# Peptides against a protein of PDB entry 6CSU: the designs that were tried, part 70

Target 1, 51 residues: chain A of PDB entry 6CSU
Amino acid sequence: GALEELRGQYIKAVKKIKCDMLRYIQESKERAAEMVKAEVLRERQETARKM

## One batch from the design tools (peptide; made by RFdiffusion4, then SolubleMPNN)

Design b2_p22_8_s3
Fold by OpenDDE base, seed 3:
Structure b2_p22_8_s3 (fold): chain B 51 residues (1-51), chain C 51 residues (1-51), chain A 22 residues (1-22)
Amino acid sequence: as target 1 above (51 residues)
Amino acid sequence: as target 1 above (51 residues)
Amino acid sequence: SPLEEKIEEYIKELEEEGEKIV
């Protein structure tokens, strides 16, 4: 019936949100890792410049 | 720095997603309740019609 | 991470609440 249909739609929506959140977390980690790599590179270049 | 800014944006996004999910759940419950009320009303009207 | 684990647990709780609607 209509109530069962609504329940099904709810569960489907929650699953979609879960997937979106996990993807966002993964992409955020990748961006953070790249920022750290860039900072390390700048530090090494600065050290080399002063030697 | 840039990394702290990214961290802040991530935390803010997670909080928003949480709030959106809670709101969706609440609205879904309200819709379900309204559907049940409508069904009960139809049942009563059908019973009355047959009397 | 601890934050990810908390998020996953929260999502699990939301899914369980959804199963109680009917």
Scores: peptide ipSAE 0.121, ipTM 0.537, DockQ to the pose 0.176
Fold by OpenDDE base, seed 4:
Structure b2_p22_8_s3 (fold): chain B 51 residues (1-51), chain C 51 residues (1-51), chain A 22 residues (1-22)
Amino acid sequence: as target 1 above (51 residues)
Amino acid sequence: as target 1 above (51 residues)
Amino acid sequence: SPLEEKIEEYIKELEEEGEKIV
């Protein structure tokens, strides 16, 4: 009935949001790592040019 | 009744998750920025020491 | 980011769906 459907939708929503958050965390970590690598490389070059 | 209460719990849960995600996004951006700043500073020092 | 926007949109949709549940 309507109660069972509502319960199912609640559980589905929570599970979906959890999965989205986990994916966001993973992708955010990858983007952050790439940004750090790029900035480190840029800084090495800039420092080398100044010296 | 039980159905209205369950609906209320669903809406409350979704709103809470939304707030948690938005906060996570903001804090993640701040942490990423801080990590980049720290790594740039470290790299400047290491490069300077090697030269 | 594109993912952040998609997540925010999806949460909005879930809230709207929740409001329709009676």
Scores: peptide ipSAE 0.119, ipTM 0.468, DockQ to the pose 0.453
Fold by OpenDDE base, seed 5:
Structure b2_p22_8_s3 (fold): chain B 51 residues (1-51), chain C 51 residues (1-51), chain A 22 residues (1-22)
Amino acid sequence: as target 1 above (51 residues)
Amino acid sequence: as target 1 above (51 residues)
Amino acid sequence: SPLEEKIEEYIKELEEEGEKIV
């Protein structure tokens, strides 16, 4: 009935939001990793210039 | 720096999603309650017709 | 409800993961 359908819609929405959250955190981690990598490269170049 | 800013953006996004989730849950509960109320009224009318 | 509590706990965990990025 209508109540069961509403329950189904709720569960569907929760699952979608969960997926969106997981995707966002994954992308954020990837961006952070790339930023750290770039920083390490800059530090190496900086050290080389000082020697 | 850039890394701290990225962290800040992540936290902001998570907080927004949290608010959206809680709002959706609340609205879903309200809809369910109204549906039950309507069904109870129908049942009362149905009983009255049978008597 | 138990479902709401699970969702809130999951969101809390995601927030904690965000704090570990830096």
Scores: peptide ipSAE 0.112, ipTM 0.522, DockQ to the pose 0.143; fails the geometry check
Fold by OpenDDE base, seed 2:
Structure b2_p22_8_s3 (fold): chain B 51 residues (1-51), chain C 51 residues (1-51), chain A 22 residues (1-22)
Amino acid sequence: as target 1 above (51 residues)
Amino acid sequence: as target 1 above (51 residues)
Amino acid sequence: SPLEEKIEEYIKELEEEGEKIV
């Protein structure tokens, strides 16, 4: 019935958002890791230039 | 420094995700409630017409 | 709601993970 359909739509929407948020967090972590790698490389290069 | 800033940005993003999810759930509940109200009203009107 | 509470708990875990970056 209509109530069961509404419940199903609600659950589907929540699951979709959960997945979207998890993906966003994962992508954010990956971006953060790349930024750290770049920083470490720059620091190593700067140190090497000063040696 | 850069690492502290990165950490801050990560935490900020997670908090924003939390807020977005909660808002979506709240809006979804409100839409569901309105849908149920409309259905109940229609049922009452149909019943009234048959009396 | 129970669903909101579960989401809040999960977000809390993610926040704690983020706090370990530094």
Scores: peptide ipSAE 0.119, ipTM 0.540, DockQ to the pose 0.141

## One batch from the design tools (peptide; made by RFdiffusion4, then SolubleMPNN)

Design b2_p23_1_s1 (from b2_p23_1, 8 letters changed)
Fold by OpenDDE base, seed 4:
Structure b2_p23_1_s1 (fold): chain B 51 residues (1-51), chain C 51 residues (1-51), chain A 23 residues (1-23)
Amino acid sequence: as target 1 above (51 residues)
Amino acid sequence: as target 1 above (51 residues)
Amino acid sequence: GVIEGTEKELEEIVEEVRKLLEE
């Protein structure tokens, strides 16, 4: 019935949001790691040029 | 009725998830910025000691 | 944390929805 279908749609939506959030967190961690690596590389070159 | 209440709970849940995600994203950006600053400082010292 | 809190609150809402379906 209508109530059961609405419940099903709600559960599906919640699960989708959860999955999207977990993916965002994972991708955010990967981007952060890459950002740190890039910054380290830039700083090494900058320091070397100044010394 | 039960259907309207169910819809209301669905909307409430989705809004809550959205708000929590946005807060997490904002806090994640702030932590990432601090992480980069800390890494830059560490790398400056490391490079200076090696050269 | 934020995520853990969201999950807990969602669980509470889901249980409330279950009760509504029993009406």
Scores: peptide ipSAE 0.080, ipTM 0.454, DockQ to the pose 0.052
Fold by OpenDDE base, seed 3:
Structure b2_p23_1_s1 (fold): chain B 51 residues (1-51), chain C 51 residues (1-51), chain A 23 residues (1-23)
Amino acid sequence: as target 1 above (51 residues)
Amino acid sequence: as target 1 above (51 residues)
Amino acid sequence: GVIEGTEKELEEIVEEVRKLLEE
């Protein structure tokens, strides 16, 4: 009935949000690692030019 | 009635999870930005010493 | 929790990247 359907929708929504959050965390970590690596390399070049 | 109340609770719970996720995303971005900034500054010093 | 663990892991990644670049 309507109650079971609503419960099902709630559970499905919560699971989806959880999955989205975990994926975001994983992708964020990967992007952060690459960003830091790239930025450090660029900074090294820029600093070398300024020295 | 009971159905409307349950629907209200469902909506409230989903909104809370969404808000928590958005806050996490915002805080994650802020921390990532600060880490990159700090790393760039440290790299600049290290590179300067090596030059 | 998940957030605390993520922050710690991110800090460790940053440190590993730094070490690799210093080699």
Scores: peptide ipSAE 0.076, ipTM 0.437, DockQ to the pose 0.030
Fold by OpenDDE base, seed 2:
Structure b2_p23_1_s1 (fold): chain B 51 residues (1-51), chain C 51 residues (1-51), chain A 23 residues (1-23)
Amino acid sequence: as target 1 above (51 residues)
Amino acid sequence: as target 1 above (51 residues)
Amino acid sequence: GVIEGTEKELEEIVEEVRKLLEE
């Protein structure tokens, strides 16, 4: 019936949100890794300049 | 030292990701709840009209 | 971890949707 169909539609929407969240986490981890890499490079450059 | 600073930066980045996820989930939950409530109300109104 | 926590929160959303549709 209509309620069963509605239930299915919203469960589908929630599953989409789950997938979006997993992708967001992955992308955020990648961005974080790049930020850390950049900071490491900066720190090494600063250290080299002080040596 | 540099290692401790890097560790701190990594932990900070991970905590930010966690906070971003929690906020996104909370907002998504609120939107989903409101959408479902609206659809349930609509369905009840349609049912009442057919009775 | 963060992913497991996210999955639990999403499962809670699904359960809330079910409850609302059963009202």
Scores: peptide ipSAE 0.097, ipTM 0.533, DockQ to the pose 0.048
Fold by OpenDDE base, seed 5:
Structure b2_p23_1_s1 (fold): chain B 51 residues (1-51), chain C 51 residues (1-51), chain A 23 residues (1-23)
Amino acid sequence: as target 1 above (51 residues)
Amino acid sequence: as target 1 above (51 residues)
Amino acid sequence: GVIEGTEKELEEIVEEVRKLLEE
């Protein structure tokens, strides 16, 4: 019936959310990697200036 | 040293990713719940109008 | 890891949606 159809639609929506979340995780990992690289570089530069 | 610093920044980044994901999950859960409530209400109202 | 945990959390959301529609 209509209610079962609605359940199916929302399950489909949640599966889409799953895919979006996995993409978000991947993008977040990439951003985090860049942040780490930038911070390490900054700290090394600051240390070098003090010497 | 530089190696320990890199490790520390990586761990910090991973912790941030975890927090971001948990927030995203929570927000997705809230949105899903609201969508379900709204849709169920709409369907009930439409059914009532036909009677 | 985090991804496996995310999948489990999403499965819980699916089940919650099913229950809400049964009301």
Scores: peptide ipSAE 0.095, ipTM 0.529, DockQ to the pose 0.047

Design b2_p23_1_s2 (from b2_p23_1, 10 letters changed)
Fold by OpenDDE base, seed 2:
Structure b2_p23_1_s2 (fold): chain B 51 residues (1-51), chain C 51 residues (1-51), chain A 23 residues (1-23)
Amino acid sequence: as target 1 above (51 residues)
Amino acid sequence: as target 1 above (51 residues)
Amino acid sequence: AVIEGTYKELEKIVEEVEQLLKE
């Protein structure tokens, strides 16, 4: 009935939010890792300039 | 030193991701709740029309 | 409940990363 359909739609919406969140976490982690790698590279370059 | 500063910056970035996700969850939950409320309202209106 | 579970998973990931960086 209508109640079961509404419940199904709500569950589907929540699952979509979960998937969007997981994707955002993954993309954000990748961006953070790239930022750290860039900083490490800069530090290595500065160290090399000092030697 | 530079290593401690890098660690601090990375931790700060990870904490920012956490905060962004909390905000996303909150906003998404609010949107989902509004969608459910709208559907319930439509069902009530349809029920009222059938009576 | 599903969203809350996802948040808890994120929280664990953040804590694990923080601990690794402190080592």
Scores: peptide ipSAE 0.070, ipTM 0.477, DockQ to the pose 0.063
Fold by OpenDDE base, seed 3:
Structure b2_p23_1_s2 (fold): chain B 51 residues (1-51), chain C 51 residues (1-51), chain A 23 residues (1-23)
Amino acid sequence: as target 1 above (51 residues)
Amino acid sequence: as target 1 above (51 residues)
Amino acid sequence: AVIEGTYKELEKIVEEVEQLLKE
């Protein structure tokens, strides 16, 4: 019935939100790691140019 | 009833998720910034030692 | 992290909803 359908929709939405958050956290970590790597590379290049 | 209770739980959960995500994003940005700064400093020190 | 607590809460909500659907 309508109640079961709504319950199903809510549980589906909650599961999706959970997955989205987990993915966001993972992607955020990956972006942070890449940002650090890029900064290290730039810093090395900068130093090399100053030598 | 059960419908109102479920709806209430859903709304509460969504609100909490939103707040937690916003806080996480903000804190993540701050940590990322500090991580980059620390890495730059370490890289400079590493280069200095190699000179 | 606080977000990890949210995950646990969501898991509980999912379990509760699943139980309500089963009943």
Scores: peptide ipSAE 0.082, ipTM 0.401, DockQ to the pose 0.058
Fold by OpenDDE base, seed 5:
Structure b2_p23_1_s2 (fold): chain B 51 residues (1-51), chain C 51 residues (1-51), chain A 23 residues (1-23)
Amino acid sequence: as target 1 above (51 residues)
Amino acid sequence: as target 1 above (51 residues)
Amino acid sequence: AVIEGTYKELEKIVEEVEQLLKE
């Protein structure tokens, strides 16, 4: 019935969200790593200029 | 020192990822709910037209 | 390690939602 169909569609949507989240985590980790590397480099350059 | 600074920046980046993920989940759930509602409505309208 | 923990926590949330929808 309509209720069972709705439940099925929600479960399908939740599974899709799970997959999207896993992908987003991986991409976010990569972006975070690059951000940290860039920030550390900038700080080191700034320190060097002050010496 | 440089190592402690890197560690601090890494932790900060991870905290940001966590927040971004929670927001993404919330937004994805909202989009999923709207998608399901729209699909159910379309199916009901299609069925009604066939009667 | 913190990121991995967040990942696992989010997976648990999804599983809980799936179970609630089946009840």
Scores: peptide ipSAE 0.071, ipTM 0.504, DockQ to the pose 0.064
Fold by OpenDDE base, seed 1:
Structure b2_p23_1_s2 (fold): chain B 51 residues (1-51), chain C 51 residues (1-51), chain A 23 residues (1-23)
Amino acid sequence: as target 1 above (51 residues)
Amino acid sequence: as target 1 above (51 residues)
Amino acid sequence: AVIEGTYKELEKIVEEVEQLLKE
C-alpha cells in the first residue's frame, strides 16, 4: 500500500545517501594518502639536498 | 623537528576532512528528512484527490 | 538506523586515518 511504498522510497533514498557518503569517504582517504605521499617525497628531497 | 611538523600538518588535514565529512553527513540527513516530508505531502495530496 | 550506522562507519574510518598519521 501507500505506506509500504513510502517506506520503500525512503529506504531507496537512504541507500543512495549512504553510497554517496561512502564514496566521499573513499575519495577523501585517497586524497589524504596522496597528500602524505607528496609530503614524504618533499621531505626526502629536502634531506637529500642537505646531504 | 621536521617530522613533528609534518605530523602536525597531517593531523590538521585529517581534522579538516573530519569536519567536511560531518558536515556532509548532517546535510545529507537534512536532505533525507526533506525528501521524506515532500513525499508524505505528495501522498496526502493524492489521497485527498481520491476522496 | 541505516544513517546512524553509516555515520559510525565514517567516524571509525576517520579515527583509523588519524591513528595512521600519528604513527
Scores: peptide ipSAE 0.079, ipTM 0.508, DockQ to the pose 0.060; fails the geometry check

Design b2_p23_1_s3 (from b2_p23_1, 9 letters changed)
Fold by OpenDDE base, seed 3:
Structure b2_p23_1_s3 (fold): chain B 51 residues (1-51), chain C 51 residues (1-51), chain A 23 residues (1-23)
Amino acid sequence: as target 1 above (51 residues)
Amino acid sequence: as target 1 above (51 residues)
Amino acid sequence: GVIEGTYKELEEIVKEVEELLKE
């Protein structure tokens, strides 16, 4: 019925949010790692030019 | 009733997630900025020694 | 971190909601 359907929708939404959180954490870590790699590479070039 | 209780749990969960995500994002940005600063400084020293 | 804690809390909320569905 309508109540069960609504309950299902809420549970589905909460589970989706849980999955999205995990993905966000993982992607955030990946982006952070890539950002550091890019910055390190850039900094090597900058420092080399300044020396 | 059960519907109101379920709705309450959903709303509570979503609000908690939203608040924590916002805080996490803000703190993550701060930590990332500090990490990049530290890495840049370290890389300058490393590069200098290699040249 | 705080978000990892929220995830654990969310797991408990999901369990609670699933139990409510059985009522």
Scores: peptide ipSAE 0.077, ipTM 0.401, DockQ to the pose 0.057
Fold by OpenDDE base, seed 4:
Structure b2_p23_1_s3 (fold): chain B 51 residues (1-51), chain C 51 residues (1-51), chain A 23 residues (1-23)
Amino acid sequence: as target 1 above (51 residues)
Amino acid sequence: as target 1 above (51 residues)
Amino acid sequence: GVIEGTYKELEEIVKEVEELLKE
């Protein structure tokens, strides 16, 4: 019935949101890690130039 | 230094993302719950009319 | 539940990010 359909839609939506959020945070994590890595490299290079 | 500041900024950003995600889930849950509640009420009213 | 699981997964991901970003 209508209630079961709505419940099903809710569950499906929540699962989609979960997946989207986990993907987003994983992508953000990867981007952050790469940016930090790049910054570390730049700072090491800068230090080397100053030596 | 710049690296520490950058790291701090990214940690802060990730924490913000987490909070935003949890809030979004909660808001979605609340909206879905209200929709279900409304549907249950409508179905009860419809049943009552048919009696 | 689904939400609780999502919350725990997000917490672990945040911890991993913090570990990657620490000195």
Scores: peptide ipSAE 0.091, ipTM 0.518, DockQ to the pose 0.066
Fold by OpenDDE base, seed 1:
Structure b2_p23_1_s3 (fold): chain B 51 residues (1-51), chain C 51 residues (1-51), chain A 23 residues (1-23)
Amino acid sequence: as target 1 above (51 residues)
Amino acid sequence: as target 1 above (51 residues)
Amino acid sequence: GVIEGTYKELEEIVKEVEELLKE
């Protein structure tokens, strides 16, 4: 019925949001990792330059 | 030192991600609520039309 | 709910990352 239909649509929307959030987290973690790698590289380059 | 600085920057970035996710959740909840309201309105309008 | 669970998972990830950075 209409009530079940509405409930189903809501649940579907929530599940989509969850999936979007998980994807965002994964992508953010990857970006964060790359930022760290870049910073480490910078530090190593500075050290090498000073040697 | 440089290591502590890097760690601090990364933690700051992670905390930003957390805040972004919180905001996303809040905004998504609001959007979901509006979607539900719109659907309820649609159903009521259909019912009224059929009366 | 599902969203709250997802947020808790995020919090756990944050904690794990912070611990890794302490090492």
Scores: peptide ipSAE 0.096, ipTM 0.512, DockQ to the pose 0.061
Fold by OpenDDE base, seed 2:
Structure b2_p23_1_s3 (fold): chain B 51 residues (1-51), chain C 51 residues (1-51), chain A 23 residues (1-23)
Amino acid sequence: as target 1 above (51 residues)
Amino acid sequence: as target 1 above (51 residues)
Amino acid sequence: GVIEGTYKELEEIVKEVEELLKE
């Protein structure tokens, strides 16, 4: 019935949100890793300039 | 030193990700609630048409 | 719920990362 359909849609929506969140976390981690790599590279270049 | 600075920046980045995720969860919950409200309204209209 | 579980998983990931960054 309508109540069961509504509950089903809600559960489906929540699951979609979970998936979207996991994707966002993964992408954010990748961006963070890239930022760290860039920082390491910057520091290496700075060190090289001092040599 | 550079190593400590890098560690600090990475920790700061992951904490930012955590905060962004919390905000996303909150916004997603709000969107889900709105979707549920819209569905309830649709079902009420459908029920009304059958009356 | 599912979302709260996802958030808890994220918290654990953050903790793990912080531990890995310790000297």
Scores: peptide ipSAE 0.100, ipTM 0.516, DockQ to the pose 0.060

Design b2_p23_1_s4 (from b2_p23_1, 10 letters changed)
Fold by OpenDDE base, seed 4:
Structure b2_p23_1_s4 (fold): chain B 51 residues (1-51), chain C 51 residues (1-51), chain A 23 residues (1-23)
Amino acid sequence: as target 1 above (51 residues)
Amino acid sequence: as target 1 above (51 residues)
Amino acid sequence: AVIEGTKKELEKIVEEVEEELKK
């Protein structure tokens, strides 16, 4: 009935949000790792230039 | 009614997810900033030692 | 029964997300 259908719609929406959040977290971790690598490389060049 | 109660439960859950996500993002940014600072400092020492 | 079941399912999903956010 209508109640069961509404229930299904809400659960589907919440699950979608969960998946989106988990994806965001994973991508954020990857971006952070790349940012650190880039920063390290930049700092090596800067330090070498000043010495 | 029953449909309104179901809606209420959905909204409450979604709001909770949103709040947790925002908090995680904020805290993650702060941790990332500190991690970068620490990495830069370590890299300076490492680079200087190798040159 | 349907409402209570829905509540439990939503709470479960939220809890799973919270656990992942702590990592």
Scores: peptide ipSAE 0.387, ipTM 0.782, DockQ to the pose 0.791
Fold by OpenDDE base, seed 1:
Structure b2_p23_1_s4 (fold): chain B 51 residues (1-51), chain C 51 residues (1-51), chain A 23 residues (1-23)
Amino acid sequence: as target 1 above (51 residues)
Amino acid sequence: as target 1 above (51 residues)
Amino acid sequence: AVIEGTKKELEKIVEEVEEELKK
């Protein structure tokens, strides 16, 4: 009925927002990890050049 | 009626979730900007020390 | 009409969140 349809619409909307946010957080973490890797690589290269 | 009340409650709840997510995104962007500023500052300090 | 209107309004809110996330 109408009540079940409204409930379904609400749940669907909330689940979609949840999925989008989880994807955003994951992508943000991946970008942060890549920046850290790049920084560590640069530090190692500089150390190697100094030796 | 009950249908209209539930409709209103669901819309209100989803709007609240939206607002919370937008605030989270904004705070995340602010933290990222501060990290970039700190990195640039460290790079400049290291360059100055090497000169 | 109420069900379809609610669906469209909820989908609009979801889309607004997605638009902010892709920035």
Scores: peptide ipSAE 0.411, ipTM 0.786, DockQ to the pose 0.828
Fold by OpenDDE base, seed 3:
Structure b2_p23_1_s4 (fold): chain B 51 residues (1-51), chain C 51 residues (1-51), chain A 23 residues (1-23)
Amino acid sequence: as target 1 above (51 residues)
Amino acid sequence: as target 1 above (51 residues)
Amino acid sequence: AVIEGTKKELEKIVEEVEEELKK
């Protein structure tokens, strides 16, 4: 009935937001990891140039 | 009626989730900005020490 | 009408969240 349909709509919306947030968090972590990797590479280049 | 009341509760709940997520995103961005700021300051210190 | 209206409103809220997340 109508109540079950409303419940379904609510659950669907909440699940979608949850999935979007989890993806955002994962992508954010990946971006952070890439930034760290780039920094480490730059540091290595600088060290190598000094040697 | 019961349908309208439940609808209202669901909408309210989803809006609350939205607000919480937006706050989380904002706080995450602020933390990232602070990390960048700290990095820039370290770079300036290193440059100053080299001069 | 109530069901369809609620669906659209919930989807709008979800979309608003998604738009903020892609920034």
Scores: peptide ipSAE 0.414, ipTM 0.786, DockQ to the pose 0.874
Fold by OpenDDE base, seed 5:
Structure b2_p23_1_s4 (fold): chain B 51 residues (1-51), chain C 51 residues (1-51), chain A 23 residues (1-23)
Amino acid sequence: as target 1 above (51 residues)
Amino acid sequence: as target 1 above (51 residues)
Amino acid sequence: AVIEGTKKELEKIVEEVEEELKK
C-alpha cells in the first residue's frame, strides 16, 4: 500500500545518502594522504633550496 | 491523514541527514587544511635541522 | 500523486547531497 511505498522511498533515500557519504569519506582520505605526501616533498625541496 | 503526516516526517528526517552531512564535510575540510598547515611547519623544521 | 511527489522530493534531497559531495 501507500504507506509501505513511502517507507520504501525513505529507506532508499537514506541508504543512498549513506553510501555516497562513505564513498566521499574514503576518497577524501585518499586525497588528503596524497596531498600531504606531495606537500611534504615540495616543502623539503623548498627548505633545502633556501638553506 | 496518516499518509501526509508520515510523508512530512520522512522528508524532515532526510533534510536533517543532509544538514548533518554538509556540516561534517565542512568540518572535515577545515581539519584537513589545519593538518596540512601543521605538517608543513613540522617538515620545515625537520628538514632544516638535518641540513 | 502523493507517492510520486514524495519520491521526487526525496530524490531531490539526495541529488543535492551528491552535488555537494562532488566539491
Scores: peptide ipSAE 0.414, ipTM 0.790, DockQ to the pose 0.828

